Peptides against a protein of PDB entry 3ESW. Designs and how they scored, part 48

Target 1, 322 residues: chain A of PDB entry 3ESW
Amino acid sequence: NNIDFDSIAKMLLIKYKDFILSKFKKAAPVENIRFQNLVHTNQFAQGVLGQSQHLCTVYDNPSWHSIVLETLDLDLIYKNVDKEFAKDGHAEGENIYTDYLVKELLRYFKQDFFKWCNKPDCNHCGQNTSENMTPLGSQGPNGEESKFNCGTVEIYKCNRCGNITRFPRYNDPIKLLETRKGRCGEWCNLFTLILKSFGLDVRYVWNREDHVWCEYFSNFLNRWVHVDSCEQSFDQPYIYSINWNKKMSYCIAFGKDGVVDVSKRYILQNELPRDQIKEEDLKFLCQFITKRLRYSLNDDEIYQLACRDEQEQIELIRGKTQ

## One batch from the design tools (peptide; made by RFdiffusion4, then SolubleMPNN)

Design b1_p12_7_s1 (from b1_p12_7, 4 letters changed)
Fold by OpenDDE base, seed 1:
Structure b1_p12_7_s1 (fold): chain B 322 residues (1-322), chain A 12 residues (1-12)
Amino acid sequence: as target 1 above (322 residues)
Amino acid sequence: SLELELVLERLK
């Protein structure tokens, strides 16, 4: 009997797809109980959930995207992208253009648009007076600052004129388009929104050891790519562990389609104890949140994302970029 | 797995 291998292959593929899709069905009661118990008993899990409720969805705002695109010098950006693409991009195909765009956005943001703020300038003495500023501590926002999602205000006294200058730590990225200054939090917040405004697949990466950055999904490289606006860095995940010799325990990526433990991409040496949660519970938590974020997607979208997830997991296990 | 899918597609 001639075995119809084509028919068998088709059947197996259907069964495989159905199996993958079954993992993204509504959670069973037992899984809901496990999730609720985990987030109520484990502080780290509660923190990851809290971050996901904000970071996974806040940047999907069409009004914000329009404001960003109207604020940036798009003519300059695209001129520079076109210039770099004309050198080498034609040989690599059209998909590489987006990588050039992200690299230019990194340059533009750091060199032309945003400023690092260790200490603010004195409001009375004017520009380039930050050297005269002494920190007095932090306090809550006033009525005006509270309009822009401000949780903390750093207070500084000018050693020259004696006046007080306030440095609000704004979480509203639209306000950051005006202020044009901050530290890693403000940089990453606004830069994440900027990348999203160009229609890119972007994740916000939180490191427990007080740093934050982005990941961008490159269609050219067919993988998630490290992007740090503070460092003007593209595809250099090793900079923290190797160049900085930073000790780290957790790196968690937050995107519209999922929450992923990406620690293996960035923690290459000097790993700190991962004692905040059981590894099985963290894996469960990230999968559970990811499943919830995908509830509205169709079967094809779910399947494509599941394939992407698997490719990433293979990359993370092998320790090699694809 | 994606690898499994690729194998299955090659069997068609």
Scores: peptide ipSAE 0.024, ipTM 0.560, DockQ to the pose 0.130
Fold by OpenDDE base, seed 3:
Structure b1_p12_7_s1 (fold): chain B 322 residues (1-322), chain A 12 residues (1-12)
Amino acid sequence: as target 1 above (322 residues)
Amino acid sequence: SLELELVLERLK
């Protein structure tokens, strides 16, 4: 009896695909009720939902992508990418080239494009005057600042000239292309948009302990890769827990195709209590939001993403990112 | 699943 193993394997793959696809069907009424109850009763869940409604979709704006690409020095970027790619003699083609692109974008963004702004320079005294600035507090945006999704404006007084300088905390990444300065929030916001503008699969990672970064899906490495624009860091998920000795409780990744608890990738030591939500409820929440984000996708897209999700979960369990 | 893929690779 020549068992046609190829035929059996094909049949099993079909059945497996159907099984996976069945998990992404429209949510049952009971799941909707559970979701609604969770987001209405748990503040952390409400926060995750609120962030997902913005972060999962805001960067998928073709108009913004065009503005970004028109603003960046693409000639310099690609020149540097080509140079570094050529040095290593890689023949792996476009997949590894994209890793070089992301590394150059990190370099370009930190070194050439964007500025860290702990305190603003005095608008009157000019450049390199931030040392003379005293914080007076924060206020709401004025009429002009309000046009650029500004939640708060930090107010500073110059100790030298006595003039007031406003530092609006813009959330509009297009405005950040103009201002070209900020803290981790502005850095990550604009850099996420930059990566998305190159057609990359990117997630925004929110850490509850006041830091934010990106993840990029490397087709070469076939995994999500840590990317921090503030640190010019590529594939160094350990920098927070180990290098900074940072204590952390939650890291949540927000992308167009899903919301994922990526805490296990980044929280390697000094774990803070995860007391904001039950683990089962957080898992449910992320899965539920992810399922909603995928409702418009076809079966092949759903299957591919589900396979990617499974691989990521295996990676997170095995701790193989080191 | 990676496990299924690994099983299927072993069946090849």
Scores: peptide ipSAE 0.022, ipTM 0.560, DockQ to the pose 0.133
Fold by OpenDDE base, seed 5:
Structure b1_p12_7_s1 (fold): chain B 322 residues (1-322), chain A 12 residues (1-12)
Amino acid sequence: as target 1 above (322 residues)
Amino acid sequence: SLELELVLERLK
């Protein structure tokens, strides 16, 4: 009996698709109960949920995208991308163009657009006066600062003129287009929005040990790629564990289509205890939030994303065996 | 598995 392998393959593919789609159906009552109990009893879980409610959706704002594109020097950006693409990109295919774009955006953002602010310049003395600034502490926003989603304002006194300078920690990325300065939080916040404004698939990565960065889904590399705007870094996930010798416990990625524990990509050595949540509960939490984020997607979109998720999980597992 | 899908796509 000539086994019709083609027929078997087709049937297996159909059954596999149906199986995948079944995982993204509405959560069972037992899963809802487990989720509610977890977020009410575990502070880390509550924190992940709270972050997901903001970070997974806030950057999907068409009005913000328009403002970003109107603010950036698009002529310069595309000129540089086209120049680099013309050298090497034709041999690798059109999909590599987005990698060149992200690399140029990293360059442009760090070199031409945004500034690191350890201490602010004195409002009275002008530029390059941050060395004269002494921190006095932090306070809540005033009436003007509160308009731009500001939770904290750092207060500095100038040692030269004695005047007070306020450094509001704005969470409104549109305000950051004006101020053009900050630390890792402001850098990652605005840069995430910038990447989103170009129609790219982007995740915000939160590290428990006080750092944040991005991931971009490269169609050329067919994977999530590490992107750190502060470091002008593309595809260097090792920089924290190896170059910085940073100790880390958790890295969680937040995107429009899901929440993923990406710790295995970045924690290569010096792993801190993962004692904030049970591993099974963290996996459940991320899957549950991801499932909720995908409720409005069609079957084809769900299937494609599930295949991408599986590929990422395989990558994360194999990376430990090398 | 994605591996199964990739195999099945190659068999088409």
Scores: peptide ipSAE 0.020, ipTM 0.571, DockQ to the pose 0.114
Fold by OpenDDE base, seed 4:
Structure b1_p12_7_s1 (fold): chain B 322 residues (1-322), chain A 12 residues (1-12)
Amino acid sequence: as target 1 above (322 residues)
Amino acid sequence: SLELELVLERLK
């Protein structure tokens, strides 16, 4: 009996796809109860949920994408990308062009566009006066600042002129296109939007230990790639644990298609206690939110994303970026 | 698994 291996392979593939798709069906009542209980009883879980409700969808705004593209010096960016691509990229195929684009966006953003603001300059004394600024504390936004999703305003007094300078911590990335300054939060927020505006698959990575960065899905590398706008860093997930010797407990990635614990990518040493949530509950939470984000997708999209997720999980377990 | 898919593609 000639075993029709092709027929068996097709049948197995169908069954496997069905199995994968079954995992992304609407949550059972018991899973909903578990989810509700978890987010109501665990503060970390509630925080992850709250962040997911914002970070997973906020950057999917076509109007914002247009504003970004109108604001950036696209001629300069593409000129530089084309120049670097012409040196060595042609041999690697078209997919590598996007990696060159992201690298140029990192350069452009840090060198030409955005400014690190440890302390603001004095509004009265002008540029390069931050050394004269003394922090007085933080307060709520005023009526104007509140228009731009400002949660906190840092207050500084100039030691030279005595005037008060406000440094509003804007969460509106469109306002950041105007202000062009901030710390890791503002950098990552706007840079995430910038990358999304080029049609890229991007995740916002939140680290519990007061840092944030991006991940970009490289079609060339066929994986999620570390991207830190503050550091002009591409594919250097080790910089925090190794170069900075930073102690960390959690790194959570938020994207339109899911929420993923990416701690294993970044926490290579000096791991802090992961005591905020049970590991099983965190896995459940991320999976549950991910399922919800994918409810509107078709079976093919769900399957492709599930394959990508599996590959990422394998990568994270093996500890080797292939 | 992607491994299963790769195996199945190789069996084709």
Scores: peptide ipSAE 0.020, ipTM 0.565, DockQ to the pose 0.126; fails the geometry check

Design b1_p12_7_s2 (from b1_p12_7, 5 letters changed)
Fold by OpenDDE base, seed 5:
Structure b1_p12_7_s2 (fold): chain B 322 residues (1-322), chain A 12 residues (1-12)
Amino acid sequence: as target 1 above (322 residues)
Amino acid sequence: SLELKLVLERLE
């Protein structure tokens, strides 16, 4: 009996696909109960859920993408990308062009477009006066600031002229195209939108220890790539744990297609206690939210994303064993 | 992260 190995292989592939797809079916009643109980009883879980409700979808706005592309110097950006691609990229294929684009966007954003704001300049004294600014505290937004999704306004007094300068912490990324300044939150928020505006697969990474950055899915590298706009950093996930010697407990990535615990990519040393949630419950939570985000996708899309997820998990496991 | 950046900038 010639065992038709090709037929067996096809059957195995079908069964495997069905098995993978079965994981993304509508949640069972027991899973819904577990989810509800978890988010109602665990503050960290509630926080992750709340962030997912915003960060997973807010950047998928075509009108915002148009505004971004109209605001950026695209001629300069593509000129620089083409220049770097012409040096080395032709040998590596077309997929590497996107990596050059992201690298140029990092350069352009940090060097030409956006400004870091430790303290604002004095509104009265003008540019380069931040050294004269004393923090007075924070307050809620006024009526104008409230139009741009502002939760907090930092208040500063000028030591030279005595005037008050407001530094509103805007969460509206379109307003940030105007203000063109901020800290890690504003940088990551606007830069995430910028990357999305170029049609890229992007995740927003939240670190519990008060930092945020992006991940971009490189088709050339066939993996998620660390991207930090503040640092002009591409594929340097070690900078926090190693270069900064930062202590961290959780890094959670939020994208349109899923929520993923990416702590293993970034927490290489100085790990803080992961005591905010049980590991099993966090895994369940991320998977549950991811399932919900994928409910409208077809079987082929679900399967492709699931394969990507598995490859990422393998990468994260192997990185710990090296 | 801000404090750390400031410390690193001072060490450089």
Scores: peptide ipSAE 0.010, ipTM 0.440, DockQ to the pose 0.013
Fold by OpenDDE base, seed 4:
Structure b1_p12_7_s2 (fold): chain B 322 residues (1-322), chain A 12 residues (1-12)
Amino acid sequence: as target 1 above (322 residues)
Amino acid sequence: SLELKLVLERLE
């Protein structure tokens, strides 16, 4: 009996697809109960859920994408990308062009567009006066600042003129296109939107130890790539643990298609206790939120994303970026 | 597993 290996392979592929798809079906009542109990009883879980409700969808705004593209110097950006691509990129194929684009966006954003603001300049004394600024604390936004999703305003007094300068911590990335200054939060927020505006697959990575960055899915590298706008860093996930010797406990990636614990990519040493949630509960939570984000996708999209997720999990377990 | 998928794709 000639075993039709092709028929068997097709059958196995179908069964495998069905199995994968079955995992992304609507949550069973027991899973819903577990989810509800988890987010009501665990503060970390509630925080992850709250962040997912914002970060997973907020950047999928076509109006914002248009505003970004109208604001950036696209001529300069593409000129630089084309120049670098012409040197070596043609040999690697078209998919590498996007990596060059992201690298140029990192350069452009840090060097030409956005400014780090440890302390604001004095509104009265003008530029390069931040050295004269004394922090007085933080307060709530005023009526104008509240229009731009401002949660906190840092207050500074000028030691030279005595005037008060407000540094509103805007969460509206469109306002950040105007202000063009901030810390890691503002940098990552706007840069995430910038990358999304170019149609890229992007995740916002939250680190519990007061840092945030992006991940970009490189079609050339066929993986999620570390991207930090503050550091002008591309594919350097080790910079925090190794270069900064930073102690960290959790890194959670938030994207339109899912929530993923990416701690293993970034926490290479100096791991802090992961005591905020049980590991099994965190895995469950991320999977549950991811399922919800994918409910409207077709079977093919779900399957492709599940394959990508599996590849990422293999990468994270092996500890080697292939 | 992705490995299974890759194996199956090679068998196709």
Scores: peptide ipSAE 0.010, ipTM 0.513, DockQ to the pose 0.126
Fold by OpenDDE base, seed 2:
Structure b1_p12_7_s2 (fold): chain B 322 residues (1-322), chain A 12 residues (1-12)
Amino acid sequence: as target 1 above (322 residues)
Amino acid sequence: SLELKLVLERLE
């Protein structure tokens, strides 16, 4: 009896697909209860949920994408991408081109477009006066600042002229296209939107220890790639743990299609206690939110994303084969 | 499961 291996393989693939799809069905009542109890009883879980409600969807705004593309020097960007792509002579076509695009966007953003702001310049004395600025503390936004999703305004006094300068911490990325300055939060926020505006799969990564960055899904590398706009870094997840010797406990990635604990990608040493939530509860929470984000997707989309998720989990367990 | 995927990849 010639075992029809092709028929068996097809049957197994069908059964596997059905099995995967079954995991993404509408949450059972028991799962809903568990979720509600978790977010009501665990502050970290509530924080993750709150972040997901914003970060997973806010960047999927076509109007914002248009504004971004109209604001950036696209001619310069694509000229540089084409130049770098041509140098390496890669035959992989469009898939590798997006990696070059992200690398150029990192360069352009850091070198040409956005500015790091530890302290603002004095509004009265003008440019390059930040050294004269003394922090007085923080306050709530005024009526104008509140229009741009501002939660906090840092207040500085100029030691030279005595005037007060306000540094609003805007969360509106469109306002950041105007201000073109900030810290890691503003950098990551706007850069996430920029990457999304080019039609890329992007996640916002929140680190509990006061840093944030992006991940981009490279079709060429077929994986999530670390992207830090502040550092002009592409595929260097080790920079925090190794180069900075940073101690970290949690890294959570927020994307339109899911919420994922990516701590294993970035926490390579100096791990802080993961005591904010039980590991099982965090896994459940991320999976539950991910299921909700995928409720409107068709079976093929769900299956493809589930396959991607599984590959990422394998990667996170095995580590990068150097 | 990872195991099932690995098996399927070997059958592809």
Scores: peptide ipSAE 0.008, ipTM 0.507, DockQ to the pose 0.146; fails the geometry check
Fold by OpenDDE base, seed 3:
Structure b1_p12_7_s2 (fold): chain B 322 residues (1-322), chain A 12 residues (1-12)
Amino acid sequence: as target 1 above (322 residues)
Amino acid sequence: SLELKLVLERLE
């Protein structure tokens, strides 16, 4: 009996695909009830949902992508990418080239494009006057600032001239292309948009302990890669726990195709209590939101993403990101 | 399921 192993393998693959696809069917009524109860009763869950409603979709704006690409020095960027790609003599083509692109975008953004702003310069005294600035507090946006999704404005007084300088905390990434300054929030917000503007698979990672960064899906490495614009960091998920000795409880990644608890990638030591939500409820929440984000996708897209999700979960369990 | 996937990826 010549067992046609090829035929059996094909049949098993079909059945496996169907099984995976079955998990992404429309949520049952009981799951909807569980979801509603969770987001209404748990503040952390409500926060994750609220962030997902913004972060998962806001960067998928073709008009914004065009504005970004028109604003960046693409000639410089690609010149540098081509130069670094040529040095290493890689023949792997477009997949590895994209890793070089992301590395150059990190360099370009930090070195040439964006500025860290702990305190603003005095609007009257000019550049390099931030040392003379005293914080007076925060207030709501004025009529002009409110046009750019400004939640708060930090107010500073110049010790030299006595004038007031406003530092609006803009959430509009297009306004950040103009202002070209901020803290980790503004950096990550605009850099996420920049990466998305190149057609990359990007997630926004929120850390509960007041930091934010990106993940990029490398087709060359076939995994999610840590990307921090503030640190010009590529594939260094350990920098927070090890280098900074940062204590952390939650890292949640928000992308167009899903919401994922990526805490295991970044929390390598000094773990804080995860007491904001039950682990099972967080897992359910992320899966539920992810499922909703994929409702419009076809079976092949769903299957490919599900395969990617499984690979990521293996990676997170094995700790093999290093 | 993961083991099955890894096996299937090796069979492709």
Scores: peptide ipSAE 0.011, ipTM 0.542, DockQ to the pose 0.134

Design b1_p12_7_s3 (from b1_p12_7, 5 letters changed)
Fold by OpenDDE base, seed 5:
Structure b1_p12_7_s3 (fold): chain B 322 residues (1-322), chain A 12 residues (1-12)
Amino acid sequence: as target 1 above (322 residues)
Amino acid sequence: SLELKLVLERLK
C-alpha cells in the first residue's frame, strides 16, 4: 500500500494546528485557580502581572502615535534611512528597510532628540550646570507634576546659587516628548512608544536588576532583536552580561501579544539565583497572561503568533548550546 | 516602501 505521504503530511499539519489552537482556548477552571493562587501568594508573580496590565497595552494608543509622529523630524529620519538603504539595502529586499529605520531611530533619539540626565541642570543657572547639583532626596509629586503620571520627584540643590531644582520622574511618555530627558526608564518608555508609532512589533524588557530596554521583531531577521535606546544598540543582547559584567536573574518581555521570559537571551554569565518564583510557575504565569492577551484574536493570528513563539523558544535553546 | 505603508496607515 503506497503510503500517501502527502495526505499524512496534510493530516499532521491540521492536527498540529488544532493542537496549537487548543492551547489558546479559554482557560480551564483549574488554570484560573492556579493563576489566582500564584498571584496572591507570590510577590514576584504579582509584580509581573501588574507590569503586564500596564506595559502590554499602554503603548497601543493611536492618539499618542499621532503626537509622536508630529513631534519627530520625520524628514530627517527618512532621509537618513533612504541614504543607508540605497547603499546596501537593495540587495537584501524590502524587509531590511525596517531594520535601517530602527537603527536610524536609535541614532536620532540618542544624538538629536533625547538627553541622559544623571542630575538636572539648575533651573536658575541654566544649561550645563548639573555638576553643581547636590541630591537632597526624593518626594511625591506636586499638583502640576501629578498630571503627568509622576510617582517620584528627585530634589536637587544648586551649590552655586542655592536654589532647588526638581527632577520629576514622569511616566507619561507624551510629557517626555516635551522634557526630552531622563534615565533608562524614561528612555525606554518613550522609545518604546516611538517604535510603536511606526507600526512596529515591540516588547518592553524589564530586568529585575534595575535596567530596561526594548525588543523589536525584525521581519528581515525573522526574530526578536535587542534594542537599547540608551546605548544606541541594535542586536547586541550580550552587552549587559559580557560588556558590563552585569549580574542578572530575570529578564521579562512585555508586549501586546504576550509576556515572555527572555532571560536566556541576555543572561549569558554571572547568573544570580532565580529564587523569586518556581520555574514552572513562572512559565505558567507567562503563558497564562499571554493566553489572556490573545483571547480576541482569530485562529490565523493565534497560529502565526504561536509559530513565532516556537521559533523564539528554539532560538533561546540553541543559543545555550553554542 | 515602509514610508508608504505608514502613510497609508495614517489615512485609515
Scores: peptide ipSAE 0.005, ipTM 0.355, DockQ to the pose 0.020
Fold by OpenDDE base, seed 1:
Structure b1_p12_7_s3 (fold): chain B 322 residues (1-322), chain A 12 residues (1-12)
Amino acid sequence: as target 1 above (322 residues)
Amino acid sequence: SLELKLVLERLK
């Protein structure tokens, strides 16, 4: 009997798809109980949940995207992208254009648009006076600062004129388009919004050891790519562990379609103890939040994302970029 | 797995 291998393969693929889709059905009561117990008893889990409630959705704002695109020098950006693409990109196909765009956005943001702020300039003495500033500590926002999602204000005294300068740590990325300065938090916050405004798939990566960066899904490379606006870095996940010799325990990526433990991509050496949560519980937590974020998606979208997730997991296990 | 899917697609 000629075995119809095509029919068998088709049937198995259908069953496989159904199996994958079954994992994204509404959570069972027992899973809900496990989730509730975990977030109420484990502080790290509560922190991850709290971050997901903000970071996974806040950047999906069409009004913000319009404001960003109206604020950036798009003519300069696309001129530079076109110039670099014309050198080598035409041989690699159209998908590489987006990689050139992200690289130019990194350049533009660091070189032309945003400023690193260790200490602010004195409001009275003017530009290039930060060297004269002494930190006095931090306080809560005033009435004006509170309008822009400000939790903390750093206070500085000028050694030259004696006046006080306030450095509000704004969390409103639209306010950051005006102030155009900050540290890793402000850099990553606004840069995440910028990438999202170009219609890119972007994740915000939180490191427990006080750093943050982005990941971008490259259609050319067919994987998640490390992007650090502070470092003007593209596809260099090793810079923290190797170049900085940084010790790290957790790296968690937050995107509109999921929450993923990406620690294996960035923690290549000097791993700190992962003692904040059981590994099984962290895996469960990330999967549970991801499942909730995908509840409104259709079966085809869920299946495509699940295939992408599986490809990423294979990459992370093998320690090799695909 | 994705690998299994790819194998199954090759059987068609």
Scores: peptide ipSAE 0.026, ipTM 0.605, DockQ to the pose 0.132
Fold by OpenDDE base, seed 4:
Structure b1_p12_7_s3 (fold): chain B 322 residues (1-322), chain A 12 residues (1-12)
Amino acid sequence: as target 1 above (322 residues)
Amino acid sequence: SLELKLVLERLK
């Protein structure tokens, strides 16, 4: 009996697709109860949910994308991308061009566009006066600062002139296109929007130990790629654990299509206790939020994303970026 | 599910 392996393979693929799709159906009442209980009883879970409600969708704003593209020096960016792409030739196909674009955006953003602000310059004394600034603490935003989603304002006094300088921590990325300065939060926020404005698949990665970065889905590499605008870093997930010797417990990626625990990509050594939530509950939470984010997608989109998720999980388990 | 995917990829 010639086993029709092709027919068996097709049948298995159909059954597998159906199985995958079944996982993304509307949550059962028991899952809803578990979710509600988890977010009401676990502060970390509540935090992840709260972040997902913002970070997963905020960057999907076509108006913002237009403003970004109008603000950036696109001529310079594409000139540099084309120049670097031409050096390596076109042999790797069109998909690699996007990697060159992201690398140039990293360069452009750090070198030409945005500034690191440990301390602000004195508003009265002018440029390069941050050395004269003494922190006085933080306060709430004023009426003007509040227009730009400002949660906190750092207050500094100039030791030279005695004037007060405010450093509002804006969360509005459009305001950051104007201010062009900040720390890891502002850098990552605006850079995430920049990448999204080019139509890229991007995730915002939150690390519990006070750092944030991006991931970009490279079609060339066929995986999520570490991207840190502060470091001008592309595909260097090890920089925190190895180069910085940073101790970390959680890294959570937030994107339009899901929430993923990516800790295994970045926490290579010096792991801190993961005591904020049970591992099973965190997995459940991320899956539940991801499922909700995909409710409007068709079966083919759900299946493709599920395949991508599985590939990522394999990568994360194997500990080798293929 | 991961095992099944690996099996299916090998069957291709």
Scores: peptide ipSAE 0.018, ipTM 0.571, DockQ to the pose 0.151
Fold by OpenDDE base, seed 3:
Structure b1_p12_7_s3 (fold): chain B 322 residues (1-322), chain A 12 residues (1-12)
Amino acid sequence: as target 1 above (322 residues)
Amino acid sequence: SLELKLVLERLK
């Protein structure tokens, strides 16, 4: 009785694939009802949905990608990437090269391109005058500022000349290519677009405790990698919990292919109460949104992404970055 | 196969 183990294995793999694909079929009416009830009754769920509607798709704009690539000093970037790649003598090819690219983009963005703006410089007194600026509060955007998805404008008075300086908080990342200044929101917004413009698989990570960063899917490491433009940080998910001793409750990653609770990657200590939503409801919400984002994908794409999702979940449980 | 590894890890 030669059990053809190869035939059995093939059959099992087919059945397993079919089973996985079955989970990504159109949502049942009961799931739709649950989703609608959740987003209407839970403010946190509504917030996650609202963010997903923007963050999962906004960066997939080919016109924006072109503008970004035309704006960046690509010659400098690739020169530096090539230099660093050559030092280590790696033969692994394009996969590891992309990690070097992301590291250089972090360097370039923080050191050469973008500026942290706690307070603006005085428009009248010129550069390095932020120390003379007193906040007067915030107001709505004017007609010009409103063109660039500006929700609020911070108002400052110069203690030296008495003039008013406006610091509009632009959400249009193309406008940020011009202004080249901001706080964590502007940094992460534009940097997410920059990474996407290089054709990378990128997620925007929202932390409830007023920070934001990126994740990049490294083909070399075969996992999602922490990326923070503000910190010039690559693969250091511990910096918030350990280095900053930051208390956190939720970290949610938003990408074109899904919404994922990545809290376990970043919340290593000092966990705040997760009281904004039931854990099962959050899991359901993220899965439901993810399923919707994948409705147009073919079976092979769905299966590949599902395998990647399972690997990530295993990683998050084991606490081992492989 | 990566697939087999995933299946085995899920069965644990």
Scores: peptide ipSAE 0.017, ipTM 0.612, DockQ to the pose 0.675

